# Designs tried in a protein design run: peptides against a protein of PDB entry 7AE7. Part 41

Target 1, 321 residues: chain A of PDB entry 7AE7
Amino acid sequence: KVYKDLREFLEVLEQEGQLIRVKEEVNPEPDIAAAGRAAANLGKNQPAVFFEKIKGYKYSVVTNVHGSWQNHALMLGLDKNTSTKDQFYELNRRWDKFPVPPNVVKREAAPCKENVIDKDINLFEILPLYRINEQDGGFYISKASVVTADPEYPDDFNKLNVGTYRIQVKDRDRVGIQALAMHDIAVQLEKAEAENKPLPIAITIGNNPLVTFMASTPVGYNQNEYEFVGALQDGVPMDIVKSDLYDHLYVPAGSEVVLEGHIIPRVRTVEGPFGEFPGSYSGARLQCEVKIDRITHRTNPIFENLYLGIPWTEIDYLMAL

## One batch from the design tools (peptide; made by RFdiffusion4, then SolubleMPNN)

Design b1_p12_3_s3 (from b1_p12_3, 5 letters changed)
Fold by OpenDDE base, seed 1:
Structure b1_p12_3_s3 (fold): chain B 321 residues (1-321), chain A 12 residues (1-12)
Amino acid sequence: as target 1 above (321 residues)
Amino acid sequence: MSPEELRKEALS
């Protein structure tokens, strides 16, 4: 089984009893985090939690999509009861199929292009933002697959980077992004900032679960995460589409939301604190700031966000293999 | 501003 997008995966999770649907209206705080924790405590299966209605917002939230070995097995198109060992063997077998180049689809064929917002950008109108942890310094987007390229080699597809970074919402049209020196995005940003140029960026939310997985998996600077997604799909290419603002940036065709913009050169603003682990907060730091210039999104977009609970965090599963 | 103030302003 191969998934084109998050929605196909959520459908399978629901069919397999690995998704809880909350139909009643909830408050963004504290109900989303509280319900996520409650669901995690229901047992070993640790289902995804889908919130259909959030007070004050138009759209839905899903969390804990990768939050169990059963969900991980299903992500690989395996039986949900596949052992961790067998999942590991299958993952490694498929990994050797790299590279599997993606299909570039036309704009008209990409679900992420169904709607466009190009003026009066307001992230709060499109994303039902909430505090993941009670003491977070802001609203975080924690499961985005962030697309950047090498500004010196923008047409080198092998240098296209798809990574996961801590992103704090700073304003209606601004986010802070944690780009550490060890990240490929930091190398690319350094090149842009050397010339005092913005770094083009696409922040993609609600993706094919293998995209999210690969965005959280370190690969070489000259390796494209999309080509690994195709490998992990057992040789089936994933679908990507050109971003609206930039010819050299490609996003997953099925993304729920795509935030297109630029990292403002040589600007650092306060970001944090964020509870990366239960009971542990990363302090406030000066981080990069992104200006959002354009949003594309699916109709009724689903905001996928990270679950941080006990006993295992979702990040533990994303990094376990 | 606080996150709550930001949200309130953004959705006002």
Scores: peptide ipSAE 0.582, ipTM 0.959, DockQ to the pose 0.846
Fold by OpenDDE base, seed 2:
Structure b1_p12_3_s3 (fold): chain B 321 residues (1-321), chain A 12 residues (1-12)
Amino acid sequence: as target 1 above (321 residues)
Amino acid sequence: MSPEELRKEALS
């Protein structure tokens, strides 16, 4: 099984008993985090948790999409009871199929383009933002696949980077992004800032689960994550579409939400703290800031966000390689 | 601005 988008994967998770649907209205805090922790504690097979109704917001949240070995197996299109050994074997087998170039689809064929917001940007109207941990310094978008390019080689598809970074919401149209020196985005940002130029960016939320997986998996600077997604789909190309603002940035065609904007050059603002692990908080730091200039989104967009809980975090499964 | 203040302002 290959998934075009998050929704197809959520359907399979639900069919396989790996999705809990919360139909009652919940408070963003503390209910989302609390329910996620509760779900993780109830079963050996930590299901995804889908919140249909969130007080004060229009749209839904899903967490813990990658939060179990069963979900990981299903992501690979395998039986949910496939052993970890066999999952890794299959992953490695498929990895050797790299590169599998993506299909570039027309704008009209991309679900992420169903709706456009190009003025009066307000992230809170599109994303049901909540504090993941009680002591978090703000609202985080913790499971986005962030698309950037090399400013020196913007048309080099091999240098197109899709990565996962910690993103704190700072304002209606601004987010802080943690671009550590070890991240490919930091290399690209350095080049842009050397010329005092903005770095074009697309922050994509609610993707094909293999996109999210690959965005969290370190690859070479000259390797495109989308070409690995195709490999992990056993040779089936994924669908991408050109961003609206930038000819050189491509986003997953099926993204629930795409935040298009730019990293403001040579600006640093306070970001954090964030509880990355149970009982562990990263301190506040000066991080770069993104201005959101345009949003495209699917109708009734699903906000996929990271689950952090005991005994295992979703990160443990995403980084289990 | 606290997260709660930000949310309140953004949704007001």
Scores: peptide ipSAE 0.577, ipTM 0.956, DockQ to the pose 0.846
Fold by OpenDDE base, seed 5:
Structure b1_p12_3_s3 (fold): chain B 321 residues (1-321), chain A 12 residues (1-12)
Amino acid sequence: as target 1 above (321 residues)
Amino acid sequence: MSPEELRKEALS
């Protein structure tokens, strides 16, 4: 099984008993985090949790999409009861198929382009933002696949980077992003800032689960994560579409939400703290800031966000492979 | 501003 988007994956999760729907209206805080923790405590078969109604918001949230070995197996299109050993074996087997170039689809064929917001940008109108942890310094977008390119080689598709970074919402149209020196985005940002130029960025939310997986998996600077997604789909290319603002940035065609903008050169603002693990907070630091210039989104977009809870966090599964 | 204040302002 290959998934075109998050929605197809969520459908399979639900069919396989690996998704819980919360149909009653919940408060964004503390109910989302609390319900997520409660679901995680149900055992090793940790389901995704889908919140249909969130007070004060129009759209839905899903969390813990990758939060179990069963979900991980299903992500690979395997039986949910596939052993971890066999999952690793299959992952490694498929990895050798790299590169599998993605299909570039037309704009009209990309679900992420169904709706456009190009003025009066307000992230709170499109994303049901909440504090993942009670003591977080802000609202975080924690499962975004962030697309950037090398500003020196913008047309080199192999240098296109799709990564996962800690993103704090700073304002209606501003986010802070943690770009550490070891990250590919930091290399690209350094090049842009050397010339005092903005770095184009597309922050994609609610993707094909393998995109999210690969965005969280370190690869070489000259390796494209989308080509690994195709490999992990056992040779089936994934679908990407050109961003609206930038010719050299491509986003998953099926993204629920795409935030297009730029990292402001040589600007640093306070970011954090964030509870990366239960009871463990990273300190507040000066980090780069992104201005959001355009949003494209599917109708009734689903905000996929990271689950952080006990005993295992979703990140543990994403990083375990 | 606090996260809650930000949310209130953004959704007002």
Scores: peptide ipSAE 0.596, ipTM 0.961, DockQ to the pose 0.846
Fold by OpenDDE base, seed 4:
Structure b1_p12_3_s3 (fold): chain B 321 residues (1-321), chain A 12 residues (1-12)
Amino acid sequence: as target 1 above (321 residues)
Amino acid sequence: MSPEELRKEALS
């Protein structure tokens, strides 16, 4: 099975007993994290946790989408009981199919374009933001697939980068992004900042699970993650759509939320601290700031966010394959 | 601004 979006995947997870719905209203803190931990304690077959109602917010949260080997098997369209060995075999087999170019769909065909916010942007109205860890310095968007391009080669699709970076919400329409030197985004940002220009960015939330997987998987600077998604879909292209603000940025057609904006050149603000579970996600430092200029989103958008718990975090699974 | 203050302001 191939998934066009997060919702199709969540449906399968639920059908396969790999999703728990929390139907009662929860507090953003500490209930989301607490419920996530409770779900993790159910054993090795950790389900995704879907919070339907969050006090003070309009929309839902889902966490731990990639939080088990069963979920990873299902992500690959395999039987949930597929062994880790066979998952790796299949992953490697499909990897060799790279590149599989994505389909560019029309705006009207892209679910992520159902709603547009281009004024009075308020992230808190769209995303049920919460602190993942009690000690976190802010609210984090931790499973976004961030789309950027090389400013010198904006039309080179091979240099289009889809990566995962920790993002701290700083204001209604501003986020801090951790762009470390080892990240491809840092190369692109450096080029933009050399000329004191903004770097166009699209922060996509709630995607086809393979997009999220590939965004967290290091690839070459001249390799497009979307073309790997197609490979991992066993040769079925994924659907992408042009961003609203930028002709050279493409986002997953099925994204729940797309934050379009720009990294403000040569501005650094305090980002963090963030919980140390991912290892690299620790400490406070001066990081880049993104201005959100436009939001597109599906009706009743689902905020997919990272689960951080013991003994295994969702990052552990994302990195294990 | 603390996270809680930010949320409060954003949702006010």
Scores: peptide ipSAE 0.597, ipTM 0.962, DockQ to the pose 0.868

Design b1_p12_3_s4 (from b1_p12_3, 4 letters changed)
Fold by OpenDDE base, seed 4:
Structure b1_p12_3_s4 (fold): chain B 321 residues (1-321), chain A 12 residues (1-12)
Amino acid sequence: as target 1 above (321 residues)
Amino acid sequence: MSPEELRKKALA
């Protein structure tokens, strides 16, 4: 099975007993994290946790979408009981199908374009933001697939980068992004900042699970993650759509939320601390800042965010494949 | 600004 969006995947997770719905209104803190931990303690078959109602917010949160081998099997369109060995075999087999170019769909056909916010942007109205860890210095968007391009080669689709970076919400329309030197985004940012130019960015939230997987999987600078998604879909192209602000940026057609904006050149603000579970992601430091200029989103957008718990984090599964 | 202050201001 191939998934067009997060919703199709969540439906399958639920059908397969790999999704827990929390229907009661929860507090964003500490209940989301606490319920996530409780779900993780249910054993090796860690389900996704879907919070339908969050106090003070309009929309829902889902966590732990990639939080088990069963979920990973289902992500690959395999039986949930597929062994890790067979999952790896299938992953490797499909990997060799690269590149599988995505389909560019029309704006009208892209669910991520159902709603537009281009003024009075407030991230808190769209995303039920919460601290993942009690000690976090802010609210984090931790499972976003961030789309950037090489500013010197904006039309080179092979240099289009879809990566996962920790993003701290700084204001209604501002986020800090951790762009480490080892990340492709850092190369692109360096080029933009050399010219004192903004770097165009699209922060996509709630995607086809293979997009999220590939955004968390290192690939070559001249390799497009969307073309790997098509490979991992066993040769079925994924659907992308042009961003509203930038002709050279393409986002998943089915994204729940797309934050379009720019990295402000040569501006650094305090980002962090963030919980030590990702290891190297601990501590506070100066990081770049993104201005959000436009939001597109599906009706009743689902905020997919990372689950961080003991003993296994969702990131451990994302990196294990 | 604390996260709680930010949220409060954003949702006010």
Scores: peptide ipSAE 0.594, ipTM 0.961, DockQ to the pose 0.834
Fold by OpenDDE base, seed 2:
Structure b1_p12_3_s4 (fold): chain B 321 residues (1-321), chain A 12 residues (1-12)
Amino acid sequence: as target 1 above (321 residues)
Amino acid sequence: MSPEELRKKALA
């Protein structure tokens, strides 16, 4: 089974008993995080948790999408009871199919383009933002696939980077992004900042689960994560679409939300703290600032966010691969 | 600005 988007995967998770649907209205805090922790306590078969109604917000949240070996097996289109060994075997087998180039679809064929916001940008109207941990310094977008390019080689598809970074919401149209030196985005940002130029960016939320997986998986600077997604889909290309603002940035066609904007050159603002692991907070640091200039989104967008709770956390599964 | 103040300001 190959998934076009998050929604197809959530349907399979629900069919397989790996998704809990919360139909009652919840408070964004503390209920989302509390329910995630409760789901983690259900044992080894941790389901995704889908919140249909969140007080004060229009749209839904899903957490813990990658939060179990069963969910991981299903992501690979395998039986949910496939052993970890066999999952790794299949992952490695498919990895060798790299590269599988994506299909570039027309704008009209891309679900992420169903709605456009190009003025009066307000992230809180589109994303049901909440504190993941009680002591977090802000609202985090913790499961985004961030698309950037090499500003020196913007048309080199092999240098198109899709990565996962810690993103704190700073204002209606501003986010802080943690671009560490070890990240490919830091190389690209350094080049842009050397010329005092903005770095174009697309922050994509609610993707095909293999996109999210690959965005969290380190690859070479000259390797495109989308070509690995096609490999992990057993040779079936994924669908991408050109961003609205930038000809050289491509986003997953099925993304729930796409935040298009730019990293402001040579600006650093306070970001954090964030509880990355239970009982562990990364301190506040000066981080890059992104201006959001345009949003495209699916109708009734689902905010996929990372579950952080007692081990095993969703991040543990994403990093264990 | 606290997260709660930010949310309140953004949704006002």
Scores: peptide ipSAE 0.586, ipTM 0.960, DockQ to the pose 0.831
Fold by OpenDDE base, seed 1:
Structure b1_p12_3_s4 (fold): chain B 321 residues (1-321), chain A 12 residues (1-12)
Amino acid sequence: as target 1 above (321 residues)
Amino acid sequence: MSPEELRKKALA
């Protein structure tokens, strides 16, 4: 099975008993994190947790989407009881199908374009932001697939980067992003900053689970993550759409939320701390700042965010393959 | 600004 978006995957998770739906209104803190931890304690078959109602917010949150081997099997369109070994063999077999170019769909055909916000940007109205860990220095977006391009080669689709970065919400329309020197985004930002130009960026939230998987998987600078998604879909292309602000940035057509904006050149602001691992907080650092200029989103957007709990964490599963 | 203050300000 191939999934067009997060919603199709969540439907399968629910059908397979791999999703818990919390229908009661919860508080952002501490209930989301607490319920995630409780779900992780249910044993080896860790379900996703879907929060339908969050006090003070309009929309829903889902966590732990990639948080089990059963969920990984289902992501690959396999039986949920497929062994880790067989999942690995199938992943490797499909990997050899690279490249599988994506389909570029029209704006009107892309679910991520259902709603537009281009004035009075307020992330808190669209995303039910919460502290993932009790001592986090802010609200984090931890499972975003961030799209950037090489400003010297904006039309080279092979240099389009889709990566996962730690993102802290700094204001209604600003986020901090952790762009480490080893990341492809850092190379692209360096080129933009050399000319004192903004780096165009699209931060995509709530994607096809293979997009999220590939965004967390290192690939070559001249390799496009979307072409690997098509390979991992056993040769079925994924659907992408042009961003609204930038002709050279393409986002997953099915994204729940797309934050379009720019990295402000030569600006660094304090970001952190964040509890990346249980009992371990990364210190506060100076990181890049993104101005959000436009939001597109599906009707009733689902905020997919990372579950951080007792090992195995969702990060461990995303990095294990 | 604390996260809670930021949220309160953003949703006010």
Scores: peptide ipSAE 0.591, ipTM 0.961, DockQ to the pose 0.809
Fold by OpenDDE base, seed 3:
Structure b1_p12_3_s4 (fold): chain B 321 residues (1-321), chain A 12 residues (1-12)
Amino acid sequence: as target 1 above (321 residues)
Amino acid sequence: MSPEELRKKALA
């Protein structure tokens, strides 16, 4: 089975008993994090948790989407009881199908384009933001697939990068992004900053689960994550669409939310702390700042965010491969 | 600004 978007995957998780739906209104804090921890205590078959109603917000949150081997099997379109060994075997078999080029769809065919916000941007109106950990220095977007390109080779699709980075919300229309030297985005940013130019960026939230998986999986600088998604779909291309602001950036057609903007050149602001692991906080550091210039989103967008709880955490499953 | 102050300001 291949999924077009997050919603199709959530439907399968629910059918397979791998999703808990919380219908009662919850407080953003501490209820979301508390419910995530409670779900982790259900044993090895940790379900996703879908919060339909969040006090003070209009839209829903889902967490722990990748939080079990059962969810990982279902992501690959396998039986939920497929052994870890067989999942790895199948993953490796499909990996060899790279590259599988994506389909570029028209704007009118892309669900992520259903709604547009191009003025008075306020992230808090679109995303039900909450502190993941009690001692976090801010609200984090932790499962975004961030799209950037090489500013020297903007038309080279092989250099288009889709990565996962720590993103702190700084204001209504600003986020901090952790671009470490080991990440491909840092190479691209260095080139832009050398010329004192902004780096175009699209931060995509609530994707096809294989997009999120590949964005968290290191690949070569000259390899496109979308072409691996097609390989992991056993040769079925994924659908992408051109961004609204940039001709050279493509986003998943089915994204729940797309934040389009730019990294401000040579600006660094305080980011953190963030609890990356239970009981471990990264210190506050100077990090890059993104200005959000445009938002596109599906009607009633779902905010997918990372669950951080007792090991094994969702990040452990995303990095275990 | 605390996260809570930021949220309050943003949703005001």
Scores: peptide ipSAE 0.583, ipTM 0.960, DockQ to the pose 0.803

Design b1_p12_4_s1 (from b1_p12_4, 5 letters changed)
Fold by OpenDDE base, seed 4:
Structure b1_p12_4_s1 (fold): chain B 321 residues (1-321), chain A 12 residues (1-12)
Amino acid sequence: as target 1 above (321 residues)
Amino acid sequence: MDEEVEKILERF
């Protein structure tokens, strides 16, 4: 099976008994992280946890979407009981199908374009933000697929980068982003900052699970993650749509939320701490700042976010395949 | 499984 979006995947997880639906209103803290821990601590068949109602927010949260080998099998469109060995075999077999170019759909055909916010932007009205770890220095978006391009080669689709980066919410319309020198985004940002230009960015939340998987998987600077998603879909192209602000940025057509904006050149602000591992916080660092200029979102957008805890957690499964 | 996680959420 191939999934167009997060919703089609969540439907399969629920049908397969790999998603728990919390229908009662929860507190953002500590309940989301507590449920994520509880799910992870099952040790096997760890479900996604879907929270329908978050106190003080309008929209839902889902965690642990990639939180088990069963969820990974289902992501690949395999039987949930497919062995890890057979999942790896199938992953490698499909990897050799690269490149599988995506389909560019029209704006009117893209679910991520159902709603637009272009003024009075407030991330707290769209995303049910919470502290992932008790000692986090703020609210994090930890499972976004971030789209950037090479500012010298903006029309080179092979240099279009889709990566996962730590994102701290800084204000209603601002986020800090951790761009380390080893990340392709850092190369692109360096080029933009050399000219004192903004770097165009699209931060996408709640995607097809293979987009999220590929955004967390290192690939070559001249390799497009969307073309790997098509390979991992066994040769079925994924659907992408042009961003609203930038002709050279393409986002998954089915994204729950798209934050379009720019990295402010030569600005650095304090980001962190964040609990990357239990009892280990990466210290506060000076990191890049993104201005959000436009939001597009699906009606009743689902905020997909990571749970972080003692291994094995969702991040360990995302990195293990 | 649902009942186990629901019972864990009820404990918080």
Scores: peptide ipSAE 0.268, ipTM 0.873, DockQ to the pose 0.028
Fold by OpenDDE base, seed 1:
Structure b1_p12_4_s1 (fold): chain B 321 residues (1-321), chain A 12 residues (1-12)
Amino acid sequence: as target 1 above (321 residues)
Amino acid sequence: MDEEVEKILERF
């Protein structure tokens, strides 16, 4: 089975009993993190947790989407009881199908383009932001697939990078992003900053679960994560669409929210602390700043966010393969 | 899983 978007996957998780739907209004803090912790602490068959109503917000949150081997099997379109061994064998078998080029769909065919915000941008109106850990220095977007390109080779699709980075909300229209020197985004940013130019960026939230998986999986600088998604879909291409601001950036057609903007050249602002590991906060550091210039989103967008806690959590399942 | 779902819901 192949999923076009997060919604098709959440429907399967619910049908398979691997999603808990909270219909009652919850508080953003502490309830979302408390429920994510409770789900992770089950030790097996850990479900996704879907919050329909969040106090002070218009839209929903889902967490722990990749939080179990059952959810991982379902992501691969396998039986939920498929052994970790058989999931690994199937993943490797599909990996050898790389590259599977994506389909470029028209703007009018992309669900992520249903709504546009190009003025008075306020991330808090679109994303039900909450503190993931009690001591976090702010609100984090922890499960975004971030799209950037090589500014010297913008038309080289093999250099299009889709990665997962720590993103702190800094203002209504600004986020801090952690670009480490080992990340492909840091190489691309260095090239842009050498010329004192902005680096174009698209921060995509609520994706096909294989996009989120591949964005968390290291690949070569000249390998496109979307072509691996097609391989992991057993040779079925994924659907991508051109960004609204940039001709060279492509986003998943089914994304719940797309934040389009730029990394401000040669600017560094304080980001953190963030609870990356239980009882371990990465200290506050100077990180890159992104200006959000445009938002596109599905009607009633779902904010997919990571639950962090004691292993095994969702991040451990995303890194275990 | 139903009892575990109930325990998650009991925390709200």
Scores: peptide ipSAE 0.225, ipTM 0.854, DockQ to the pose 0.030
Fold by OpenDDE base, seed 5:
Structure b1_p12_4_s1 (fold): chain B 321 residues (1-321), chain A 12 residues (1-12)
Amino acid sequence: as target 1 above (321 residues)
Amino acid sequence: MDEEVEKILERF
């Protein structure tokens, strides 16, 4: 099975007993993190947790979407009971299909374009933001697929990077991003900053689960993650759409939310602390700052966020490959 | 499903 978006995947997770739906109104803190911890403690069948109602917010949250080997099997369109060995075998078999170029769809065919916010941007109106860990220095977007291009070669689709980075919400229209020297985004940012230019960015939230997987999987600087998504879809192309602000940035057509903006050149602001692991906080550091200039979103957007509350979190499953 | 939801809700 191939998924066009997060919603088609969540439907399968629910049908397979790999999603818990919380229908009662929850507090964003501590309830979302507490429920994620509870789900992770269910043992072998760690489900996604979908929160329909969050106090003070209009929209839903889902967490722990990649939080088990069962969810990983289902992401590959396999039986949920497929062994880890057979999942790896199938992953490797499909990996050899690279490259599978994506379909560029028209704007009118892209669900991520259903709604537009281009003025008075407030991230808190579109995302049910919460602290993932009690001691976090703020709200994090921890499961975004971040799209950037090489500013020297903006039309080279092979240099289009889709990566996962730690993103702290800093203001209504500002986020901090952790661009480490080992990340492809850091290479692209260095080129932009050398010329004192902004780096165009699209922060995409709530994607096809293979997009989120590939954004968390290191690939070569001249390899496009969307072409691997098509390979992992057993040769079925994924659907992408041009960003609204930038001709050279393409986002998943099915994204729940797309934050379009720019990394401010040569600006560094305090980011963190963040509890990446239980009892382990990465200290506050000076990191890059993104201005959000436009939002596009699906009607009733689902905020997909990473669960990090105990060992064998989604990150352990995303990094175990 | 209901027992799993209950076990999650008991931790709120």
Scores: peptide ipSAE 0.049, ipTM 0.749, DockQ to the pose 0.028
Fold by OpenDDE base, seed 2:
Structure b1_p12_4_s1 (fold): chain B 321 residues (1-321), chain A 12 residues (1-12)
Amino acid sequence: as target 1 above (321 residues)
Amino acid sequence: MDEEVEKILERF
């Protein structure tokens, strides 16, 4: 099975008994984190948790989408009881199919383009934001696939980067992003900041689970994560669409939410603390700031976010492959 | 599965 978007994957998780649907209204804090912890603490067959109603918000949240070996097997379109060994064998076999170029679809064919917000941007109207950890210094977006290009080679598709980064919400239309020197985004940002230019960015939320997986998997600077998604789909291309603001940035056609904007050059603002690991908060640091200039989203967008806690959690499964 | 769902709901 190949998935076009998060929704097709959530349907399969529900059919396979790997998704719990919470139909009652929950408080964003502490209930979302409490339920994610409860799901992770099952020790095996850990389900995704889908929250239909969140107090004070219009839209839904899903957590623990990658939270088990069963969910990883289903992500690969395998039987949910496929052994970890056989999942690794199949992953390696499919990896050798790289590159599999994506299909560029028309704007009118892309579900992520159903709605547009280009004025009075407020992230709290689109995303049911909550603190993931009790001691977090703010609201985090932890499962975004962030799209950037090389500002010297913007039309070089091999240098188009899709990565996962720590993102703190700073204001209605601003986010902090952690661009570490070891990440490909840091190379691209250094080039833009040398010229005192903004770096174009698209922050995509609620994707095909293989996009989220590849955005969390380190690849070479001259390798496109979308071409690995096609390889991991056993040679079936994924669908991408041009961003609305930038002709050189491509986003997953099925994304639930796309935040289009720019990294402000040579600006650093306080970000954190964040509970990256239990009992170890990364201290407050000066991080890059993104201005959000446009949002596109599906009707009734699903906010996919990470649960963090004691191993084994969703992040440990994403790092174990 | 029903007991696991109930056990998740009991922790809200």
Scores: peptide ipSAE 0.266, ipTM 0.870, DockQ to the pose 0.030

